# Designs tried in a protein design run: peptides against a protein of PDB entry 6EJA. Part 18

Target 1, 276 residues: chain A of PDB entry 6EJA
Amino acid sequence: VEYMPANPVRIAFVLVVHGRASRQLQRMFKAIYHKDHFYYIHVDKRSNYLHRQVLQVSRQYSNVRVTPWRMATIWGGASLLSTYLQSMRDLLEMTDWPWDFFINLSAADYPIRTNDQLVAFLSRYRDMNFLKSHGRDNARFIRKQGLDRLFLECDAHMWRLGDRRIPEGIAVDGGSDWFLLNRRFVEYVTFSTDDLVTKMKQFYSYTLLPAESFFHTVLENSPHCDTMVDNNLRITNWNRKLGCKCQYKHIVDWCGCSPNDFKPQDFHRFQQTARP

## One batch from the design tools (peptide; aimed at target 1 R149)

Design b2_p13_5_s1 (made by RFdiffusion4, then SolubleMPNN; from b2_p13_5, 4 letters changed)
Fold by OpenDDE base, seed 5:
Structure b2_p13_5_s1 (fold): chain B 276 residues (1-276), chain A 13 residues (1-13)
Amino acid sequence: as target 1 above (276 residues)
Amino acid sequence: SEFFEEYGVVFYP
């Protein structure tokens, strides 16, 4: 039904999962699985049951692999960025997996369009990177994100150590930590030794919620800056009244927000959403 | 786990 491109993109789906929602993950996996794509799954170090289940799945499919390393991540922790960066390196070193796009997912994600639609779209825009910005005042974003604060992840806690300055000459940006990145940009992030990538990796290793800002900032200040699309092809259920109650303050020396569950009454929102 | 409870729906245009 959809137009089939002559050279369809192949996707590396990176699944970062935790907890006990094995059935949910299974359903989501089945919904997004295709023989032409690749699936690289990281299971939280503490989620042993889920890890066993995912390993069983990986043994059934040649294009499904589980990270041999596992991190214990916390909400807002810098280790989440490390997880993505290491996954990117792994995927680039897998010469038998010729992927074109990096897409991160959680067990709570679910596709609302077909694989053919996604592939057709990304094949048309294969040179672009899809990152959603906050769309507000940047100074406010910096303050709210705590980007001018130094954090240290230690003992399952994000410790606020003090103030810091944003590096001069760097335009900081951010928004959603869910994105679609092309292989070229991932290669740049992974292997570049330029001052930008080096400094940003260091900077964001002491950053709260680094995945919400690192890739935005690196991209916008890089030679690849013209490839950014301010759309991550996601729908999220944000209700700040419900999701901004400092629910993670026991883990992080900061107050943050998180999305809420979708309800049956929210289904109409999916139908009303226009295509990017 | 309550960590990283992001509820996203992948929108394939």
Scores: peptide ipSAE 0.027, ipTM 0.638, DockQ to the pose 0.019
OpenDDE base, seeds 1, 2, 3, 4: peptide ipSAE 0.025, 0.026, 0.022, 0.021; ipTM 0.701, 0.726, 0.690, 0.664; seeds 1, 2, 3, 4 fail the geometry check

Design b2_p13_5_s2 (made by RFdiffusion4, then SolubleMPNN; from b2_p13_5, 5 letters changed)
Fold by OpenDDE base, seed 4:
Structure b2_p13_5_s2 (fold): chain B 276 residues (1-276), chain A 13 residues (1-13)
Amino acid sequence: as target 1 above (276 residues)
Amino acid sequence: SDFFEEYGIVFYP
């Protein structure tokens, strides 16, 4: 049941965008924009046209900022995690943006709930972190993700260098690289100097698809482990038969999977989602 | 279903 929270959460939306689909981004942005939230947009270093477009948007809204730094991210690249981590640091250093939740989005995302519903929900669960786990055999996950392999991002390619071991005492987990993290946990990830965070940052600097596992693993092995919710509040069209075709082999020395586009026939799936 | 299914963001990769 939806309620009006007394202290509504404010969201930092981190948009990691690339390509030339400025209209799509604009549509999505308008769909999620609210004056009480914050929007921090990273445009791929190679997407200059999009960057110009996003800059124009940022000049129109005081709660929209563009990262002054830009990374050239690739699918599966470690730089994506770096992008998030740096964005988190930036957002924490923005004292004029009192956000409560970190939500990452792409230009391809689109909300199926109202802002009020989202805010109400997150306000109710403001102490939780929402990450979706793979929900399968963890050993298989490790193998398929290549977590036991060492990768190096260089020259827009993820090079597989060899094998490695999972750090001792660490319970590795992962799943979706789309999540909702509360400020407290983001602060922990950003500023903690404990062995867990330090080692995991190092470990995942050489990891394929690090964003799909880093935050899961850090959270579950941290003092914040009890805040884990195995739900990222996303509807994703997974069809591994279609999405696991090594479509990024030219970029990564590995085969990965991607979700599939939704079709009109899939609309009924959206309606099955419970309403607050 | 549980309460955590009340919100969703559609992802079109």
Scores: peptide ipSAE 0.033, ipTM 0.734, DockQ to the pose 0.017
OpenDDE base, seeds 1, 2, 3, 5: peptide ipSAE 0.032, 0.029, 0.028, 0.030; ipTM 0.732, 0.726, 0.714, 0.672; seeds 1, 2 fail the geometry check

Design b2_p13_5_s3 (made by RFdiffusion4, then SolubleMPNN; from b2_p13_5, 6 letters changed)
Fold by OpenDDE base, seed 1:
Structure b2_p13_5_s3 (fold): chain B 276 residues (1-276), chain A 13 residues (1-13)
Amino acid sequence: as target 1 above (276 residues)
Amino acid sequence: DEFFKEYGVVFYP
């Protein structure tokens, strides 16, 4: 029997979904659904069928809502960060949803632990933020991420416009764009008017894959810097030989990688995974 | 390039 916390955390699951994966989304939703959590779903502006399906689900559950606004997001687009930031603001303005953690998900995500395990863990570490860093040379990370390059999202494309400088006095970091953020940090990101947040929002509005670096950078340079845990509680099936072929050059003026689907032979990886 | 990612993760506590 797992320890039941006296004051269990409540989670705002933010789902950013697109395409036609209605069945997959439904399966994932059922797997993560709990009455004590909250689900805020953004459907890509171009995915009308999926939007209709998600709306139907939201009408059946009081703790499920769909964003009234919809963005046309592209892989690597700056608009993805805008989607998260706006979702954060919306969630903070929902006074009837007392959530403690922000967790972003896609339709391809799936839980491998129980809700009780997740809640118990996060309740123990409720003051922490879970962001996974790249774990390599930071200069190399900046170059490979294109953080020293200026990008503009226009006409469903990320255009590389030229070079730019990394802001002085800022320790840039990043890694995974999947994270678990506590409400306090989300409040800071959303409502702070300090120079750090203001400058970073501007900087990352012209950044490729901004969600992979924005929250890391803001957190590590903020008064909340001591709350970072270098673990996002995610397992990703990376096979660079298969997933790194510049397959998104038609969308972005850069090369990227995609994770692979898990297969039965990968099951041992789940068993070997331990808590941080 | 090797740091760029796409959707699709399994999360664990």
Scores: peptide ipSAE 0.033, ipTM 0.661, DockQ to the pose 0.022
OpenDDE base, seeds 2, 3, 4, 5: peptide ipSAE 0.026, 0.030, 0.024, 0.026; ipTM 0.662, 0.728, 0.662, 0.633; seeds 2, 3 fail the geometry check

Design b2_p13_5_s4 (made by RFdiffusion4, then SolubleMPNN; from b2_p13_5, 5 letters changed)
Fold by OpenDDE base, seed 2:
Structure b2_p13_5_s4 (fold): chain B 276 residues (1-276), chain A 13 residues (1-13)
Amino acid sequence: as target 1 above (276 residues)
Amino acid sequence: SEFFEEYGIVFYP
């Protein structure tokens, strides 16, 4: 049992899902569902079966909505960032949903902490943004991520068009594309017309895996830079031997890595984690 | 699409 805050934060969970794993999604949804939170679900444009299933759920709960727009997303595609940005705008325009934090999830995610624990923690740090950086040499990160390359998402493919430069005066950062962002920062990203936000939106619209870097970069170069916590409150099963085999070459003109599914034998890793 | 198919993410506060 955690301390119950006087003014508990309310979370907007943004679920970006695809495929046919409705049962898996349902299980995850039930695990994270709470009446005080909000759930905004984007289903890939091609996943009609899943969309129908999700719509049924949304009709049963007043705090669950499905995006009326749907994008066809690909691994590493810029459209994923577009999905997040549009969902952020939508959520900010939903005046009947007073959320405090934005948390993105997929159907493969699962919570290992209780809602009370999460809410207590975020309520304590309600002014912070939680983004995990790569923690290595930034120049290497740029090279490996292909941030100095221009990509175009077209015809379900990320085409590498050529080289580009990082915008002048911008300190690029990145890491995990899973994060927890407070409403204030989301408002800034959504509505600011300053050079940083406008230029970064443009820059990352031609970026591979943009969600792994956009929010980091914007935050660290923004007036909100002091709100960053280098922790996204996630555990990922990284096995580069398995997840870094250029398995996405058929989709993108680049080599990338993905985390792996957890196995039952990995359970001990969850027990060894500590709160930041 | 392989989007999110290989992700095993568990979040914790």
Scores: peptide ipSAE 0.029, ipTM 0.686, DockQ to the pose 0.020
OpenDDE base, seeds 1, 3, 4, 5: peptide ipSAE 0.031, 0.031, 0.025, 0.029; ipTM 0.733, 0.740, 0.681, 0.671; seeds 1, 3 fail the geometry check

Design b2_p13_6 (made by RFdiffusion4)
Pose (drawn by RFdiffusion4):
Structure b2_p13_6 (pose): chain A 276 residues (1-276), chain P 13 residues (1-13)
Amino acid sequence: as target 1 above (276 residues)
Amino acid sequence: FLEEARETYEEEH
């Protein structure tokens, strides 16, 4: 990531944010901002204070826009995938924004490498998609995710309605819902009317945590399957002993886990050279 | 409404 690219990638950051931490969001935005990238910010419908603060930012910079539509993106909700898919369509239709990669971030994410290094890395691998799979037993993954269960999002709640079959003829996969997707794959997901994309959009409209498997499943079974890199370029601070308390039991008809917050003792983890 | 959504899904799939 040391070289200087002659044709650097321009990145569309989609920030899906909620809560009250506007100053922290502004600090992270400062760290990732470059005049040649683009920023499209979705603020949870329930976070009006944060939305007003985000509007000030978008009014200041030409390469920053806010989604005019806003969803209540509850934990594990089917609406998160809807949010990503609509944002991808919006971004592809914005012809004045010639972006090459799609990167999703939350208000709790931070960069651990400089923008120069990120651009250099992605410029070398511009035809690749970066998704992290669970890599372990797939039947256990399907069960633990509830992918063989039918869910419905209404009234800001994920209702478990019953069982359903995993469709035949495709491999189902999943893992992290944080990823980097290139423009070609985003176009395929958005505009393709082939049997795979159409049916997966329907299947995932009624799915818990859809973003943790929809893009994996579509990519692995699509004509772009040979572009997958099993690495999302993220460090996620999972600590199961603390983060799996079924804490979302009142929002979803399921038990879930979330990553822990980093502390100072974790700083050495950001310097690992093992994987990008 | 939830039962109707479940039955509609079963019919389609």

Design b2_p13_6_s1 (made by RFdiffusion4, then SolubleMPNN; from b2_p13_6, 6 letters changed)
Fold by OpenDDE base, seed 3:
Structure b2_p13_6_s1 (fold): chain B 276 residues (1-276), chain A 13 residues (1-13)
Amino acid sequence: as target 1 above (276 residues)
Amino acid sequence: MLEEVREAFEAEW
């Protein structure tokens, strides 16, 4: 019997979904659904069929809502960060949803731990923020991510406009665009008017793959820096041979990498992480 | 404090 904490955390799951992956979304949703959590779903503006399906599902649950606004999210687009930031604001304004943690998910995600395990863990570390860093040469990371390049999202394309400098005095970090953020930090990111948050929002509005670095950078340079845990409690299937083929050149003036779907052959990776 | 959290995570996950 997993020990249930006396004051279990409640999670706001933000699902950013697109395409026709209705079956995958349904499977994932069923796997993560719990009455004590909250689910806020953004459907890509171009995915009308999926939007209708999600709306139908949301009507069946009081703790499931769909964003009234929809953005056209492209791979690597700055609009993805905008989606998260707006979702955060919306969730903070929903006074009837007392959530403690913000967790972003896609339709391709699947839980590898039980709800009870997740809740127990987060309840014990409710003051922490979980972001996975790249764990490598930061200068190399900046170059590879194109953080020293200026991008503009326009007409469903990320245009590379030129070079830029990293803001002085800012320690840039990043890695995974999947994170677990506590409410306090989300409040800070959403409502703070300090120079850090203001400048970083501006900087990352012209950034490729902003969600992979924005929250890391803001957190590490903020008064909340001591709350960072270099782990996002997730396993990502990175296969560079498959995921790093400039497959998004039609929408981005950059070559990047994307994670791959897990296949049955990847099962051994789950077993290694499941060892107590 | 952070190291303890990391260790706990590695032990539990």
Scores: peptide ipSAE 0.029, ipTM 0.759, DockQ to the pose 0.013
OpenDDE base, seeds 1, 2, 4, 5: peptide ipSAE 0.007, 0.029, 0.008, 0.024; ipTM 0.430, 0.722, 0.504, 0.730; seed 1 fails the geometry check

Design b2_p13_6_s2 (made by RFdiffusion4, then SolubleMPNN; from b2_p13_6, 8 letters changed)
Fold by OpenDDE base, seed 1:
Structure b2_p13_6_s2 (fold): chain B 276 residues (1-276), chain A 13 residues (1-13)
Amino acid sequence: as target 1 above (276 residues)
Amino acid sequence: MLEAVREEFEKKW
């Protein structure tokens, strides 16, 4: 008997999509759609055709909305964090959408668990936040992520301007830019005026790949630090030979890695993944 | 995630 929680959590899925991902988006949407959840979709400012398609879909569902604003989100860009933060604010201001968790998705994501399993799990751990840390030397992480470097997003490019210091007294952390955040923490990040949130928003506005570190760092240094779970409930296909190239040099003054698409040969990885 | 060594990047670019 699948334990149905007495008060099941409701999820705000935030989809950040761009380019020609219409078919992937449709597939993912069909797979994750449920009447009890909410879907807030940001379409890249440069993806007008996709935007029109998403608008058409959103009109068919009362629990699907499209951001009225659109940003040009580049790989590694600070604007991605801005997109999430603005989406969080919007979602908190939507009084008719009583969501409990914030989950970010791309068009390439696909669920490997059923909705019931996800809801049951999150309902049991509704007070927790799920972020995956890098699990390595923190100093090495800072250097590799370029957190000690100052970046400026301008003209669809992340310019490296120079060196900077990590704020004193802050325990910097990070890892995956895919997370599951409870509403309480999202409220804190969105509306808090304390020095931590204020300084981190400023710091990360000049950060490369800010979503990989911002929420981790804020959470761990906040009054909510005890709610962190070092797991984002996701499997990422990392193949360094395929994904770790300076392929984004034209966009950012840094070299990084991107996850790869799953292939049938990767199926064994799903079987080996321990359930949280 | 960024996995490339900064030094390698700086040498190459």
Scores: peptide ipSAE 0.009, ipTM 0.422, DockQ to the pose 0.038
OpenDDE base, seeds 2, 3, 4, 5: peptide ipSAE 0.006, 0.008, 0.009, 0.008; ipTM 0.412, 0.462, 0.441, 0.437; seed 2 fails the geometry check

Design b2_p13_6_s3 (made by RFdiffusion4, then SolubleMPNN; from b2_p13_6, 5 letters changed)
Fold by OpenDDE base, seed 3:
Structure b2_p13_6_s3 (fold): chain B 276 residues (1-276), chain A 13 residues (1-13)
Amino acid sequence: as target 1 above (276 residues)
Amino acid sequence: MLEEAREAFEKEW
């Protein structure tokens, strides 16, 4: 028997998109669209064609908005975290959008469950936050992520400046850069002026791939630490063959893995993850 | 609650 919530949660989907992935974005959007949810779309500053396409879509739906500001986001860039944080602030200031959960997506994402299943699940666990941890040795994670290195985003490049120390007393964690956060935690991250949030925002402004670790680290060290669930709901195409090469060396002084857009050949993955 | 949520998540997703 499927759980039918009396007060179903409403989701704010934040879509951060770039390039020319208009067709894939359209497909993904159609798959996740529901009248009871909200969609806030950021288009990279350099992606004018895509921006025009997204604007056209947004005009068709009252629950779809496009960010009036646009950042030039690069792979691994600290500006990506800024994009999420600013989007969170915007969404909290939109009093006409009573959302309960924040979910980030890209054009490389696709839902594996129905809206009803997602809403039912999140409604049952509305007080929880869902972030997937790396599940490996934490010291190794820190090194591989370059968290012990200082980076500066400048001129569309992440410059490695040198070594740094992890702040004392902070339990660093991370993994997936895809998260499902409840409104309460988003409010905390957005408006708190405590030392944790302040220091972490500063620390991660010089961090490579900050979205993979910032929210995990803040959550686990916050008064909301008991709300963390180590998982996420989305299929992300982690093609190791293509995504774990130094493909972004031209814009980042580091090598790492990144998700890739779904291709028709990836269809089998959807079949394998589909459960009745 | 946390453990229940984790288990439920792993079971359903």
Scores: peptide ipSAE 0.037, ipTM 0.752, DockQ to the pose 0.014
OpenDDE base, seeds 1, 2, 4, 5: peptide ipSAE 0.029, 0.029, 0.015, 0.030; ipTM 0.706, 0.715, 0.452, 0.741; seed 4 fails the geometry check

Design b2_p13_6_s4 (made by RFdiffusion4, then SolubleMPNN; from b2_p13_6, 5 letters changed)
Fold by OpenDDE base, seed 2:
Structure b2_p13_6_s4 (fold): chain B 276 residues (1-276), chain A 13 residues (1-13)
Amino acid sequence: as target 1 above (276 residues)
Amino acid sequence: MLEEVREKFEEEW
């Protein structure tokens, strides 16, 4: 019997979904659904079929809402960060949803632990923020991510406009675009008018893959820096030979990698992890 | 421009 904490955390799951994979989304949603959590679903502006399906499902649950706004998100697009930031604002303004953690998800995610395990863990570490850093040479990370390059999202493309400098005095970090953020840090990111948050919002609005670095960088340089845990509580199937083929050149003036699907042969990897 | 990005990417990965 897992010890249920006296004050269990409530989670706002933010689902950013696209395409036509309604069955996959429904399977994932059923796997993560719990009455004590909240589900805020953004459907890509181009995914009208999926949007109708999600709206239909959301009407069945009081703790499920669909964003009234929709962005067209592209691979590596700044619009993805905008989607998260707007979702954070919306969730903070929803006074009827007392959530403690923000967790972003895609339709491809699947839980490998029970809700109770996740809740027990996050309740124990309720003041922490969980982000996975690249854990390597920061200069190499900057170059590989193109953080020293200026990008503009326009016409469903990420245009490389030129070179830029990293803002002085900022320790840039990043890695995974998957994170678990406590409400306090989300409030800070959303409503702070300090120079850090203001400058980073501007900087990352012209960044490739901004969600992989924005929250890390802001957290590390903020008054909340001591709350960082270098772990996003996820397993990702990185196979560079398959995932790193510059497959997005038609969308982005850069090369990048995508994770691969887990296959049945990867099941042993889930058994070896102690992560919630 | 894209080719240069590709070469740098391939060299660094």
Scores: peptide ipSAE 0.006, ipTM 0.461, DockQ to the pose 0.040
OpenDDE base, seeds 1, 3, 4, 5: peptide ipSAE 0.010, 0.007, 0.010, 0.007; ipTM 0.458, 0.442, 0.406, 0.466; seeds 1, 3, 4, 5 fail the geometry check

Design b2_p13_7 (made by RFdiffusion4)
Pose (drawn by RFdiffusion4):
Structure b2_p13_7 (pose): chain A 276 residues (1-276), chain P 13 residues (1-13)
Amino acid sequence: as target 1 above (276 residues)
Amino acid sequence: TLEELSEAYAASE
């Protein structure tokens, strides 16, 4: 990541944010901002204060826009995938924004390498997609995810309605819902009317935590399957002893886990050279 | 209703 690229990638950051931490969001935005990238910010419908603060930012910079539509993106909700898919369509239709990669971030994410290094790395691997799979037993993953259950999002709640079959003829996979996707794959997901994309959009409209498997499943079974890199370029601070308390039991008909917050004792983890 | 359907399903398990 030390070299200087002659044709650097321009990145579309999609920020899916909620809550009250506007100053922290502004600090992270400062760290990731470059005049040659683009920023498209979705603020949860329920977070009006944060939305007003985000509008001030978008009014200041030409390469920053806010989604005019806003969803209540509850934990594990089917609406998160709807949010990503709509944002991808919006971004592809914005012809004045010639972006090469799609990167999703939350208000709780932070960069651990400089923009120069990120651009240099992605410029070398511009035809790759970066998704992290669970890598373990797939039947256990399907069960723990509830992918063989039918869910419906209504009234800001994920209702478990019954069982369903895993469709035949495709491999189902999943893992992290944080990723980096190139423009060519995003176009395929958005505009393709082939059997895989159409049926997976239907299947995942009624799926819990859809973003943790929709893009994996579509990519592995699509003509772009040979572009997958099993690394999302993220460090996620999972600590199961603390983060799996079924804390979302009142929002979804399921038990879930979330990553812990980093502390000072974790700083050495951001310096690992094992994987990018 | 959706609540009743969800409770019925949970009871079946």

Design b2_p13_7_s1 (made by RFdiffusion4, then SolubleMPNN; from b2_p13_7, 7 letters changed)
Fold by OpenDDE base, seed 1:
Structure b2_p13_7_s1 (fold): chain B 276 residues (1-276), chain A 13 residues (1-13)
Amino acid sequence: as target 1 above (276 residues)
Amino acid sequence: SLAERTAAYLASL
C-alpha cells in the first residue's frame, strides 16, 4: 500500500479510440478506473459500434463522459491534435470535474504503475509536466518527423505539399505523443493568445504526427518551460516488426511507427519497465 | 475555408 497524500491529485483521462477494440478498451478501462478520476472518451466518427459500446459504459459511471462531437481521425493526422485541444477545452469548461492532470490514452495503452503509485507521484510533482523527448539529435528528429515538411489533411489522407522552415526563434522538441500535463499548462495552451501558442497552433495544423511535438515545443518555449520533465508513466506496445514498416503510405505521404494492440505475450513488458 | 487557411499559411512561409 502506497502512502496517500493529504491532497491527492485527480486525473482527467482522455481516451481516443477507434475501430473495434472494445474488449481491449474494456480491459484497460477496468485497470485504470477509479471513482476519484475522470474519463473523457472520444470515439472516431466512423466507429459507430464502438461508440455505442462506450456510451453504455458512460451511462453507468458519473465520472465517464463521451465527446458529443466526433472527428474522423487518421494515423498521423493533424486532426488528432485538434481532438486533444478540443477535449482540453471541454474539460476546462466542465466545472463539476476538478481535475489536476490531463493524461491521454488509446486502446493500445496500459498502465505500468498502480493507481496509488501514479497518484502519489503526481501529487508530489503536481506543478510539473511530463513529456518524453526523443533523446537523439534534434536535426535528425526534425527530418524523421517531417517537421520541415508541409502537410495537409484532406480526404482521409495526409498530403505532403512541400518544404517549410521551422519558425524563427522556436526551439523544436518532441518524442512520445503520450503526455501528462498539469491543469495550469493545459489552461495556458487552451486560452493563451500570445504569439507562441497562436503560431504553434497554426504551424502544427499542417504537421504530421503533431501530438509528438506540439506540447513539447510549446512548453519548452513558454513561461512554463521550467516545469518540463523528460518522462512519462505509461506503456505503449511498440512492435517494430508490425508497427514500423511503411504500412500507412496509403494514408500518409510518410513512413513511421504506430502502436499495436497488447497481446498476452506482451504483458511481460509491464514488469520490465522501470519508469519514475 | 480550409483552402483559404492553407493559402494563408503557405503565404506566410
Scores: peptide ipSAE 0.022, ipTM 0.615, DockQ to the pose 0.086
OpenDDE base, seeds 2, 3, 4, 5: peptide ipSAE 0.013, 0.012, 0.013, 0.018; ipTM 0.592, 0.414, 0.588, 0.587

Design b2_p13_7_s2 (made by RFdiffusion4, then SolubleMPNN; from b2_p13_7, 4 letters changed)
Fold by OpenDDE base, seed 3:
Structure b2_p13_7_s2 (fold): chain B 276 residues (1-276), chain A 13 residues (1-13)
Amino acid sequence: as target 1 above (276 residues)
Amino acid sequence: SLEELTAAYLASE
């Protein structure tokens, strides 16, 4: 039994998928599909088979679209953030899709809550943004994430070029790369020309695992900082791994920890953060 | 070059 809000939010689900996991994607899609939501799917440029499969799905549903552009993304690559940012812009330009929230998913994800629960939750907090912070020492986070290092994505590899400094006056934060962002904040990130957004887009263009930190950092340093909730998407990543490990050197010149984790009990926590 | 790209980035900070 779930309360049905009078004015339910509509969600834009952005699916970033790759490989050959068509069955897994199909199962996940069926689990999250609803006629009142919107689905925008990016398929890796190298995943042509999957792209064909996704196109078939998009032709069957009016609220499902596939990105006409396709990026070749790698694990930990800066291009993943570019994918999200471009998809956000596209979704904002789709005037026929009145979405209220942006939620990112992968083919390896699966919802652990019902649509009614999700919609009820977001409808109650429609003015908030949900980003889970690492909740640890920030200096350690910076080091382990390599935020003080400069990376370049090239030839399907994240090359570590050297050291860099965190921009002065910016409070860096991060954690999970699964986020729920309201339309207003997405508009800000997409169209703002202020110094914060401009600098952070530049900074994170050379960042390892940028989606784990970009939106956190932008939000917390923006005029929208009071809308942050230290919580994130209630979806299980079936490929999630706890703990620290060295990343595959053939892909990334880095060793680090995976901060992308959440627990079932997090669903019941509504920790709000307010920052100047 | 990678060096040039690095320099360009650092200069933009």
Scores: peptide ipSAE 0.026, ipTM 0.505, DockQ to the pose 0.142
OpenDDE base, seeds 1, 2, 4, 5: peptide ipSAE 0.025, 0.025, 0.019, 0.025; ipTM 0.504, 0.494, 0.583, 0.499

